Peptides against a protein of PDB entry 2MBZ. Designs and how they scored, part 40

Target 1, 143 residues: chain A of PDB entry 2MBZ
Amino acid sequence: GINLTPEEKFEVFGDFDPDQYEEEVRERWGNTDAYRQSKEKTASYTKEDWQRIQDEADELTRRFVALMDAGEPADSEGAMDAAEDHRQGIARNHYDCGYEMHTCLGEMYVSDERFTRNIDAAKPGLAAYMRDAILANAVRHTP

## One batch from the design tools (peptide; aimed at target 1 I90 M108 F115 I119)

Design b2_p28_7_s1 (made by RFdiffusion4, then SolubleMPNN; from b2_p28_7, 12 letters changed)
Fold by OpenDDE base, seed 2:
Structure b2_p28_7_s1 (fold): chain B 143 residues (1-143), chain A 28 residues (1-28)
Amino acid sequence: as target 1 above (143 residues)
Amino acid sequence: RTAAAALAFLSMLGATPEELARARALLA
């Protein structure tokens, strides 16, 4: 799991408890390359690393919310660029994330109520907006 | 923060071959 003390985990993740999903994640995706890559890569992550990742995610969230508030469509250049940055962030921090993989994640954001609830905590409809932006970005990069 | 945490941590979730196949179909 995450190599942080309970206190550090709280400082970084707050009320979100990543450990509650560990078993399910292992059962569902434990045999995937992405899972193995993520476990290997994150095994050495420090509190500072996780905090950086959280900060990046927070910035991305704010960016998408701002786009929504501005009325920018999910297939706008701004939204698709945000989606691209999201994909690249996953690639840097967790595992190789191609456009198909990213599309899978986007679909999960709207199909898994737990994801939807957590994401939409920032703004209602954010998960759907992100999914649409992710899909649009994937489409524009798919020959 | 909860939303950010969800995006960041749960981004480590991968996709099964079946899920990837569905995504591929969406992009076809």
Scores: peptide ipSAE 0.331, ipTM 0.835, DockQ to the pose 0.697
OpenDDE base, seeds 1, 3, 4, 5: peptide ipSAE 0.327, 0.318, 0.326, 0.312; ipTM 0.835, 0.836, 0.841, 0.834; seeds 1, 4 fail the geometry check

Design b2_p28_8 (made by RFdiffusion4)
Pose (drawn by RFdiffusion4):
Formats: sequence, structure tokens, C-alpha cells
Structure b2_p28_8 (pose): chain A 143 residues (1-143), chain P 28 residues (1-28)
Amino acid sequence: as target 1 above (143 residues)
Amino acid sequence: TLEERVLARYGKFLSAPAPMSYFVAHDF
């Protein structure tokens, strides 16, 4: 998958070692179909592809988090759009985490506080803010 | 479309933080 060095993972993922949990991830659910399509795509991903996502993800925080500061609701245009923005980003980066799928991630993320702590490293409750943004975004699209 | 509108508004699509993206790579 990532097949990176500890140094690269640092320069890329920062102080986050996902490889250690590589096989550990499927322990949680390990039953998804999308993962299958993703592994095929992440089979050759390099540090650049992985760094590209991080610099991209950092940008996600400022705007999302900035929306929280202004005190605007997550189902807001800017917030939901930010959610739609997240969807295409994580979808085109692995296979295509559809809307319904993108939502599975939203709540299954609140369950494991390991993700939240690593994700909220930017700010607490961000996971909840995004889920609703993604959930609402999926609704305005859902038939 | 929604996708085109969002893309036009922000210029590009953004992705998820490492934990999320790495998790997707190995379970979603």
C-alpha cells in the first residue's frame, strides 16, 4: 500500500504511523467492498500521492474549523459543500467513496476514539461536524 | 451539477486527514 519509510511517513503523514495498524484496520470491520477497490488503487501509491492528500487534508481543517469559529451550522451551504468537497477528495483518492459510503465513514469514525483523537488533533468535535455536513450533503443529492 | 459547482467554488477537491485516508486504503 503506502510502502514508505518511517522518515517519509513523517514528512508525509507527520507523527502518524498507519502502517503499524495496516493489518489492524481490517480487524475492526475488514468486511468492506470498497477497500478492495482501494487496495488496487493504493497498490502503487507513493509518498507524493500520499503527501498530496495530506496538504489537501490540512486545507480541509482550516476552512471546516474556521466555519465552526463563525458559529455556522454544519448543514450550511459552506459546510455541506465542504463535505461534498471531502467526498470527491477521498473518493478520487482511493476508488470512489460514494455518498452512501462516505457516510459510513462519518459515524464509524466517532466510534473509535483512536481515529477521533488523531483526527481531532486539529479540533474536538470536528468528526461530528463533518458527518452532518456529509450526511446533509448526501440528502440534497439523494433522490 | 453539485460537483461542478463545488469544484468551481473551491478550485479543487480536498481529501481527508491521514487517519481517514489511510483507513480508507485498508478498509474502505

Design b2_p28_8_s1 (made by RFdiffusion4, then SolubleMPNN; from b2_p28_8, 15 letters changed)
Fold by OpenDDE base, seed 1:
Structure b2_p28_8_s1 (fold): chain B 143 residues (1-143), chain A 28 residues (1-28)
Amino acid sequence: as target 1 above (143 residues)
Amino acid sequence: SRAERVLAKYGKALAGPPILSAFAAYGL
């Protein structure tokens, strides 16, 4: 799990505990390279590292919400750029995330109601918007 | 369409580890 004390976890994640999903993630992806890479990378993460990651995620969420509020299509340059930054953030912090992986993540955001519900807490339809932006970004980067 | 081809190619794969899935569950 996340190498933080319960208090540190609360400070960073609040009511959300990522470790609640540890078993399911292990069952579903435990034999993947992504899982191994993430475990290796995050093993050394400090509270400050996790806070940074959360801050980056929050910033990205705000960007997508702002794009939606502005009426920018999910295949706009702005939305695709946000999706690209999302992909790069995953690659930097967790595991190698190519466009195929990213597209699959986007699909999961709309196919798993738990993801959809939590993502859409920021704005209804955000998960679908992100999925579409992720796909559009993958399309523009696919030869 | 190109989008359909990309989706067909990339749309089905087991994505990455707990935290990202957890963060995705968190809205990331």
Scores: peptide ipSAE 0.046, ipTM 0.736, DockQ to the pose 0.066
OpenDDE base, seeds 2, 3, 4, 5: peptide ipSAE 0.043, 0.036, 0.040, 0.052; ipTM 0.706, 0.696, 0.702, 0.726; seeds 3, 4, 5 fail the geometry check

Design b2_p28_8_s2 (made by RFdiffusion4, then SolubleMPNN; from b2_p28_8, 15 letters changed)
Fold by OpenDDE base, seed 5:
Structure b2_p28_8_s2 (fold): chain B 143 residues (1-143), chain A 28 residues (1-28)
Amino acid sequence: as target 1 above (143 residues)
Amino acid sequence: SREERVLAKYGRALAGPPIVSYTAAYAL
């Protein structure tokens, strides 16, 4: 799990405890390369590392919300670039994330209500917008 | 459409989209 004290976890994640999903994650994906990579990378993460990851997520959320508010379609250059940055962020922080993996993650954002609820807390429909942008970005990078 | 073809191609791996970060269900 995340090697932070309860106080540090609260400072970074608030009332959300990522470790409450550890058993489910292990049960569903414990035999995957992505899981092993994530465990290996995050084992050395400090509070500052986790805070940086949250800051990056918040920035990307604001960016997508701004695109939606401006009426930019999910297959606009701006939205696809945001999706690409999201993919690269996952690759840096957690596990190898190609366009196939990213597309699957996008589909999960709209099919798993837990993700949908958490994402749409920033703006209704954000999860669907992200999924569409992720798919569009994958399409433009697929021969 | 091209989008449908890409989705169909990658859809076979939908069982593998991992909540594989410790921020499992966290936004983004």
Scores: peptide ipSAE 0.181, ipTM 0.788, DockQ to the pose 0.071
OpenDDE base, seeds 1, 2, 3, 4: peptide ipSAE 0.171, 0.119, 0.199, 0.113; ipTM 0.787, 0.768, 0.799, 0.780; seeds 1, 2, 3 fail the geometry check

Design b2_p28_8_s3 (made by RFdiffusion4, then SolubleMPNN; from b2_p28_8, 12 letters changed)
Fold by OpenDDE base, seed 2:
Structure b2_p28_8_s3 (fold): chain B 143 residues (1-143), chain A 28 residues (1-28)
Amino acid sequence: as target 1 above (143 residues)
Amino acid sequence: SAEERVLARYGKALAGPPIVSYFAANAL
């Protein structure tokens, strides 16, 4: 799992323990290139690296929430740019993430209740908004 | 629509994120 002490995990993730999903992730995606890439990249991650990743996620969440609160459509330039930054963040930190992969992730955010619940904790409907923005961003980058 | 075309091409929900951190509440 994540190579942090229990205290470090608490400091970074709080009450949430990502390792509780380790077995499911391995069983579902353990044979994929994305899984291998992620394991290789994160193997050397320090507490500071994981904290940075969480900070990036928090910032992105705030961006999307702000867009929603402002009434910006999910296919607005602002929302699509946030989706693009999300895609690039995944690519930078975890695994190669093209528009196909990103679109699939967006669909998972609304089809898997666990993701929906976790994402919508920040704002109801956020998962759906992200999915729509991700799709719009993929559309504008698809010839 | 353009969205339908992209979904037709990409749309079968393939793999989710193969990392456990994406299941965390603030893991986007």
Scores: peptide ipSAE 0.127, ipTM 0.767, DockQ to the pose 0.063
OpenDDE base, seeds 1, 3, 4, 5: peptide ipSAE 0.111, 0.126, 0.094, 0.040; ipTM 0.760, 0.769, 0.764, 0.697; seed 1 fails the geometry check

Design b2_p28_8_s4 (made by RFdiffusion4, then SolubleMPNN; from b2_p28_8, 16 letters changed)
Fold by OpenDDE base, seed 1:
Structure b2_p28_8_s4 (fold): chain B 143 residues (1-143), chain A 28 residues (1-28)
Amino acid sequence: as target 1 above (143 residues)
Amino acid sequence: SREERVLAKYGRALAGPPIVSALAAYAL
């Protein structure tokens, strides 16, 4: 799990505890390279590292919301660039995230109601918008 | 369409990191 004290976890994640999903994640993805890579990378993460990751996620959320508010389609350059940055952020912080992996993640955002609900807390339809942007970005980078 | 082909190719398998899968449920 996250190697932070309960207090540190609260400061970083608030009411959300990522460790509450540890068992499910292990059962679903425990044998994947992504799981292994994530465990290896995050083992050394400090509170500040996790805070940075959360800040990056929040910034990206705001960016997507701004695109939606501006009426930019999910396959716009702006939306696809945001999706690309999302992919690269995952790759940098957690595990190798190619376009196939990213597309699968996008699909999960709309197929798993937990993700949809939590993502859409920022703006209704955000999960679907992200999924579409992720797919569009994958398309433009796939021969 | 190209989009449909890419979706069919990439969107089939469940994929997600322990942290991203968990954290994505909270924030991207």
Scores: peptide ipSAE 0.124, ipTM 0.777, DockQ to the pose 0.065
OpenDDE base, seeds 2, 3, 4, 5: peptide ipSAE 0.076, 0.067, 0.055, 0.077; ipTM 0.723, 0.718, 0.674, 0.718; seeds 2, 4 fail the geometry check

## One batch from the design tools (peptide; aimed at target 1 F16)

Design b2_p29_1_s2 (made by RFdiffusion4, then SolubleMPNN; its pose is not in this set)
Fold by OpenDDE base, seed 5:
Structure b2_p29_1_s2 (fold): chain B 143 residues (1-143), chain A 29 residues (1-29)
Amino acid sequence: as target 1 above (143 residues)
Amino acid sequence: MEEEEKRARAESPERRSAGALAFLGGAFL
């Protein structure tokens, strides 16, 4: 799990506990490259590292919500750029994330109700909007 | 470990991605 004290976890994640999914993740993806890369990379993360990751996630959430509120389509340049930044953030912080992988993540956001519910807490339909933006971004980067 | 690495290379992108994101929590974005 995340190598933080309970107090540090609370400060960074609040009521959300990433470790609650540790067993499921291990069962479903424990033998994957993504899992291994994430475990190796995050093993050295400090509280400050995790806080930075949360801040980046919050910023992207706000950015997507703002695009939706402005009526920008998910295949707009703004939405696709936000999706690209999302992909790069995953690659930087967790594991190699190509466009194919990113598209799969986007599909999971709408197909797994747990993800959908968590994402849509910021704005109804956000998960679907992100999925569509992720797909559009992947398409434009695939000659 | 070596056999797991061989299996990992044969994994679909969708399976590889789902695992890492789920570990960090679905609300992570």
Scores: peptide ipSAE 0.100, ipTM 0.713, DockQ to the pose 0.028
OpenDDE base, seeds 1, 2, 3, 4: peptide ipSAE 0.094, 0.099, 0.083, 0.074; ipTM 0.728, 0.720, 0.699, 0.709; seeds 1, 3, 4 fail the geometry check

Design b2_p29_2 (made by RFdiffusion4)
Pose (drawn by RFdiffusion4):
Structure b2_p29_2 (pose): chain A 143 residues (1-143), chain P 29 residues (1-29)
Amino acid sequence: as target 1 above (143 residues)
Amino acid sequence: EMEAVRERAEELIEEGEADLYAALLFHAF
């Protein structure tokens, strides 16, 4: 998958070692179909592809988190759009985490506080803010 | 409508269709 050195993973993922939990991830659910399509895509991903996502993800925090500061609701245009923005980003980066699928991630994220602590490292409750943004975004699209 | 989408998502989660691998490598904060 990532097949990176500890140094690269640092320069890329920062102080975050996903490889250590590589096989540990399937232990949680390891039952998804989209992971299959993703592994095929992440089969050759390099540090650049991985870094490209991080710099991209960092940008997601400032705007999302900035929306929180202004005190605007997550189902807001800017917030939901930010959610739609997150969808296409994580989808085109692995296979195509559809809307319904993108939502599965939103709540299964709140369950494991490991993800939240690593994700919230930017700010607490961000996971909840995004889920609703993504959930609402999926609704205005859902038929 | 939100509840219906959420229920579909829960069904997918029960089927094990949640891909946390993508999220793990996507968000490395």

Design b2_p29_2_s1 (made by RFdiffusion4, then SolubleMPNN; from b2_p29_2, 14 letters changed; failed a check: too like the target's own chain)
Amino acid sequence: AAAAVRARAAALIAAGEADLYSLMLYYTF

Design b2_p29_2_s2 (made by RFdiffusion4, then SolubleMPNN; from b2_p29_2, 16 letters changed)
Fold by OpenDDE base, seed 5:
Structure b2_p29_2_s2 (fold): chain B 143 residues (1-143), chain A 29 residues (1-29)
Amino acid sequence: as target 1 above (143 residues)
Amino acid sequence: MREEVLARARALIAAGQADLYSLMLYYSF
C-alpha cells in the first residue's frame, strides 16, 4: 500500500481511504503490467509526492468543470487537451497509459457506479464529459 | 473510428485493465 502514516494519509487524502481498494485491485489486476509499474513507481513516493499528485488531480477536475460551465463540447480542443493532460499525468505518476488504455479508463468512469459517483461529486455529468473528451482525444491521435 | 476505439476499450476492460490512479486518489479521476 501507500507508505504513509495514518496521519499523513489523512492529511493528503482526507476521508478518502485509497487502501480500501488494495484487495480489489490486487485480485483483479495484480498480474498486470500497470499494477507492477505503479507499485514500483509509488514505492519511493513521499508525502510531498502524493500531495502533488492529489493537487494535480484537483486542478484537472476544476479545469473540466470550468469547460462544462462554459459550454465547451467534450470534443473541443480545450476538453481534448485536458484529457491529454490527464493521460500524461497517469503515465508520469503511475503506469504507461496509451490512448487505448485511457479510453478504457474513460469507459470505466461511466460503467462503474463507484467512479461515476465520486467523479460527479464535483459536477453532475462530469464522468460522462470526461469519457467523451478522453475518447475524442484518443481518436484525434489515432492514425 | 470512434466506434472501433470504444469497442476495443470495452474488451480491454473485460480483460482486466484498471485505473490505479483513480483508485488511489480522491479527485484523480
Scores: peptide ipSAE 0.210, ipTM 0.801, DockQ to the pose 0.506
OpenDDE base, seeds 1, 2, 3, 4: peptide ipSAE 0.138, 0.126, 0.125, 0.172; ipTM 0.752, 0.748, 0.746, 0.788; seeds 2, 3, 4 fail the geometry check

Design b2_p29_2_s3 (made by RFdiffusion4, then SolubleMPNN; from b2_p29_2, 16 letters changed)
Fold by OpenDDE base, seed 4:
Structure b2_p29_2_s3 (fold): chain B 143 residues (1-143), chain A 29 residues (1-29)
Amino acid sequence: as target 1 above (143 residues)
Amino acid sequence: KREEVLARARELIARGEADLGSLMYYYTF
């Protein structure tokens, strides 16, 4: 799990405790390379590292919301670039995230109600918009 | 290509190679 004190976790994540999903993630994802890589990378993360990751997530959320508010299509260059930055952020912080894996995550965002609810808290339809942008970005990088 | 990429992704999901990992480290996604 995340190696932070309860107080540090609260400072970074607020009322959301990501470790509440640790058991389910281990059961469903524990045999994947992504899980192993994530565990190894994050084992040394400090409070400042986790705060940076949260800040990056917040910034990306605001960026996608701004694109939606501007009426930019999910397959626009702006939306696809935001999706690419999202993919690269995952790759940098957690595990190797190719375009195929990223597309899987996008599909999960709209098929798992827990993800949909959390993402759409920022703006209704954001999960679907992200899924479409992720897919478009994957397509443009697929020969 | 869109249909092909999507089909491959759904196959990975069906095999359980993609799951709730992102929710473990992100507040929203």
Scores: peptide ipSAE 0.332, ipTM 0.827, DockQ to the pose 0.600
OpenDDE base, seeds 1, 2, 3, 5: peptide ipSAE 0.297, 0.305, 0.298, 0.254; ipTM 0.814, 0.820, 0.818, 0.810; seeds 1, 3 fail the geometry check

Design b2_p29_2_s4 (made by RFdiffusion4, then SolubleMPNN; from b2_p29_2, 16 letters changed; failed a check: too like the target's own chain)
Amino acid sequence: KRAEVEARARALIAAGEADLYSLELYYTF

Design b2_p29_3 (made by RFdiffusion4)
Pose (drawn by RFdiffusion4):
Structure b2_p29_3 (pose): chain A 143 residues (1-143), chain P 29 residues (1-29)
Amino acid sequence: as target 1 above (143 residues)
Amino acid sequence: TRTAAAAMAFAAMIGATPEQLAEARAMLA
């Protein structure tokens, strides 16, 4: 998958070692179909592809988190759009985490506080803010 | 932070089980 060195993972993922949990991930659910399509796509991903996503993800925090500061609701245009923005980002980066699928991630994320702590490293409750943004975004699209 | 972004990127690979997808569809309905 990532097949990176500890140094690269640092320069890329920062102080986050996902490889250690590589096989550990499927231990949680390990039952998804989209992961199958993703592994095919992440089969050759390099540090650049991985770093490209990080710099991209960092940008997600400032705007999302900045929305929280202004005290605007997550189902807001700017917030939901930010959610739609997240969808295409993580979808085109692995296979195509559809809307319904993108939502599965939203709540299954609140369950394991490991993800939240690593994700909230930017700010607490961000996971909840995004889920609703993604959930609402999916609704305005859902028929 | 880069760690936050890394967790997100890593988590995006996971996907969802059929049960989880059914729950999501129920929530959206």

Design b2_p29_3_s2 (made by RFdiffusion4, then SolubleMPNN; from b2_p29_3, 12 letters changed)
Fold by OpenDDE base, seed 5:
Structure b2_p29_3_s2 (fold): chain B 143 residues (1-143), chain A 29 residues (1-29)
Amino acid sequence: as target 1 above (143 residues)
Amino acid sequence: TKRSAAALAFLSLLGASEEQLARARALLA
């Protein structure tokens, strides 16, 4: 799992314990390339690495919220660019994330209520907005 | 928020099943 002490995990993730999902992730995706790549890549991550990842995710959340507040459509250039940055962030931190994979993750944002609730804690409808932006970004990059 | 950031990180760690990828491919077709 994540190689941090309980105290470090709290500092980085707060009340969220990512390791509580380790078994579920392994059971559902343990045979996928993405899982293997992520395990290999994150094995060397320090507390500072995980903190950076959380900071990037938080910044992205704020960016999407700002787009929604400004009334920008999910298929606007701004929203699609934010989605692209999200995709690239996953690629840098976890595994090669193509547009199909990214679209899959976007769909998961709205198909699993556990994640919908957590994402929408920042703003109601954020998960759906992100899903739509992810799809739009994927479409514009798919022949 | 920190909660949403944690959720995004969790989703990123999950990956995707072949079935989910097939669905995504269909959406992009």
Scores: peptide ipSAE 0.146, ipTM 0.776, DockQ to the pose 0.697
OpenDDE base, seeds 1, 2, 3, 4: peptide ipSAE 0.134, 0.130, 0.142, 0.116; ipTM 0.763, 0.766, 0.767, 0.756

Design b2_p29_3_s3 (made by RFdiffusion4, then SolubleMPNN; from b2_p29_3, 13 letters changed)
Fold by OpenDDE base, seed 2:
Structure b2_p29_3_s3 (fold): chain B 143 residues (1-143), chain A 29 residues (1-29)
Amino acid sequence: as target 1 above (143 residues)
Amino acid sequence: TKTSAAALAFLSLLGASAEELERARALLA
């Protein structure tokens, strides 16, 4: 799990407990390269590292929400660029994330109610918007 | 929200099965 004290976890993640998904992740994806890479990269992460990751995620969330509020389509340049930054962030922090993998994640955001609920806490429909932007970004980068 | 940001960050820890990747490829084809 995350190598932080309960207090540190609260400071970084609030009431969200990332470890609640550990067993499921291991069971479903424990044999994948992505899982291995993520475990390897995050093994050395400090509280500050996790905080940075959370800040990046928060910024991305605000960015997507702003796009939605502005009425920008999910396949707009702005939305697709945000999706691209999201993909690159995953690549930096967790594992090599190609467009196919990113598309999978986007689909999961809307197909698993647990994740949809958490994402849409920022704004209703955000998960769907992100999924659409992710797909659009993947398409524009697929020959 | 902080919770949603945390969710986004850790959803990225989830991978994709071969089948899921195949579905993604189909979407991009």
Scores: peptide ipSAE 0.176, ipTM 0.791, DockQ to the pose 0.712
OpenDDE base, seeds 1, 3, 4, 5: peptide ipSAE 0.160, 0.140, 0.157, 0.149; ipTM 0.784, 0.777, 0.777, 0.785

Design b2_p29_4_s1 (made by RFdiffusion4, then SolubleMPNN; its pose is not in this set)
Fold by OpenDDE base, seed 4:
Structure b2_p29_4_s1 (fold): chain B 143 residues (1-143), chain A 29 residues (1-29)
Amino acid sequence: as target 1 above (143 residues)
Amino acid sequence: DERRRRERERAERAARLAAERAERRARRA
């Protein structure tokens, strides 16, 4: 679980206890490489670390929304750079995330209704835009 | 909306693990 006080958890994650999700994740995916790496990395995270992770996610969301608002194609340099930063953020904060893994995540954003709904809350079509940008970024980095 | 953001981030952690598992399964197939 996340080693934060109830107050700290509320400040960072709001009304929902993230440990509830972590239990479900452990039950379903506890034998994955990603889970092991994530547990090792996050074991030492402070409240400030978790807040930073949330801030980084918010920044990336704003970048993608701004690109869409500007009419930039999902395979534009700007969109692909945002996708690359997204990939690197996952790798830094959670687990190794290569380009193939990243494309799998992007596909999940459009195939899992829960993700699509939550992502598109920021802007309709954002999940699809992110998926396309992630794929384009993977292609340009793969011979 | 902060609530939706936080819900998404928690869901995304779960999804990332699911995607990794799917990838490993595909490699073994």
Scores: peptide ipSAE 0.056, ipTM 0.622, DockQ to the pose 0.035
OpenDDE base, seeds 1, 2, 3, 5: peptide ipSAE 0.067, 0.048, 0.060, 0.050; ipTM 0.644, 0.647, 0.621, 0.607; seeds 1, 3 fail the geometry check

Design b2_p29_4_s3 (made by RFdiffusion4, then SolubleMPNN; its pose is not in this set)
Fold by OpenDDE base, seed 2:
Structure b2_p29_4_s3 (fold): chain B 143 residues (1-143), chain A 29 residues (1-29)
Amino acid sequence: as target 1 above (143 residues)
Amino acid sequence: EEEERRERERRERERRRREERERRRRARA
């Protein structure tokens, strides 16, 4: 799991404890390259690393919300660029994330009610908007 | 006055930390 004290976890993640899903993630994804790569990369992460990752995720969330509030389509250049930054952030911090993998993650955001609830806490419909932007970005980069 | 200033700064840091935690709770995917 994440090697932080309970206080450090609360400072970084608030009421959300990512370790509560460790067994489920292991059961569902433990045999994947993504899981292996994520465990290898994150094993050396400090509190400051986790804080940076969370800050990047928060920035991206604000960016998507701002696009939605402006009425920008999920297939707009701005929304697709935000989706690309999301993909690159996953690749940098966790595991190799191609466009196919990214579209699978986007679909999970709308099909798994726990993800949907957590994402839509920022803005109702955000998970669906992100999924659509992720798909549009993947299409844009597919020959 | 210096103690009161330090206490105000402490309360502002605590409020900011609380607001950051609330933003993180809503933004977590």
Scores: peptide ipSAE 0.023, ipTM 0.511, DockQ to the pose 0.035
OpenDDE base, seeds 1, 3, 4, 5: peptide ipSAE 0.020, 0.021, 0.020, 0.023; ipTM 0.556, 0.434, 0.473, 0.545; seed 5 fails the geometry check

Design b2_p29_4_s4 (made by RFdiffusion4, then SolubleMPNN; its pose is not in this set)
Fold by OpenDDE base, seed 5:
Structure b2_p29_4_s4 (fold): chain B 143 residues (1-143), chain A 29 residues (1-29)
Amino acid sequence: as target 1 above (143 residues)
Amino acid sequence: EEERRRREEREERERRRREEREERRRRRA
C-alpha cells in the first residue's frame, strides 16, 4: 500500500483516496505481473515521489484539455505525443506498460463509469479523447 | 466540547491543505 500518513495522503490526493479502490484492484489485478511490479516499485516511494506523480498527471491532463479546446483531433501528433508521455509515465512509475496494455487502460477509462467520471471532472469527454489518442499512438508505433 | 474543537481544527487543516494544493496547481498551469 501507499506508505503515507492519512495527513500526507490528503495533501497529495485530496478528495481522491486510492485506498478506496485497493480491494477491487487486488481482486481484479492481484495475480498480475503489473500489480506485483507496482507494489514493489511504490513500496519505496516518499510523499515527494507521490506528489511528483500527481504533478505529472495534472500536466498531462492540462495538455489533453488544451488540445481538445484547440479542436485538435485525438489522432493528431500533439494528442498522440501526450498519450505516449502518459504511457511512459506509467512505465516509469508503476509497471511495464506496452502499447497493448496502454490500449486496455484507455478502454477501461470509457467502459468503467467511475474512471470516466473522475477523468471527465477536468473536462467532459476527456476520457474518450484520451482513449482515442492512446489507440492512435499504439497504431503509429505498431510495425 | 474538546471533541468538537479537535474536529474543527482537523477540518480547518484539511481546508488549508486543499487550498494550498489548488494554488500550487494554478501556479504551475
Scores: peptide ipSAE 0.023, ipTM 0.475, DockQ to the pose 0.029
OpenDDE base, seeds 1, 2, 3, 4: peptide ipSAE 0.023, 0.022, 0.022, 0.022; ipTM 0.462, 0.452, 0.448, 0.449; seed 4 fails the geometry check

Design b2_p29_5 (made by RFdiffusion4)
Pose (drawn by RFdiffusion4):
Structure b2_p29_5 (pose): chain A 143 residues (1-143), chain P 29 residues (1-29)
Amino acid sequence: as target 1 above (143 residues)
Amino acid sequence: AEARKAGGALAYYTAALGGDEDYGRELLE
């Protein structure tokens, strides 16, 4: 998958070692179909592809988190759009985490505080803010 | 550094976890 060195993972993922939990991840659910399409796509991903996503993800925090500061609701245009923005980003980066799928991630994320702590490293409750943004975004699209 | 770690978690786990459409549709309902 990532097949990176500890140094690269640092320069890329920062102080986050996902490889250690590589096989550990399927231990949680390990039952998804989309992971199958993703492994095929992440089969050759390099540090650049991985770093490209990080710099991209960092940008997601400032705007999302900035929306929180202004005190605007997550189902807001800017917030939901930010959610739609997240969808295409993580989808085109692995296979195509559809809307319904993108939502599965939103709540299954709140369950494991490991993700949240690593994700909230930017700010607490961001996971909840995004889920609703993604959930609402999926609704205005859902028929 | 924390933002890099947060993004790293996001970047990797979305690939490792994948998605479950049926569970997602349940959540939408």

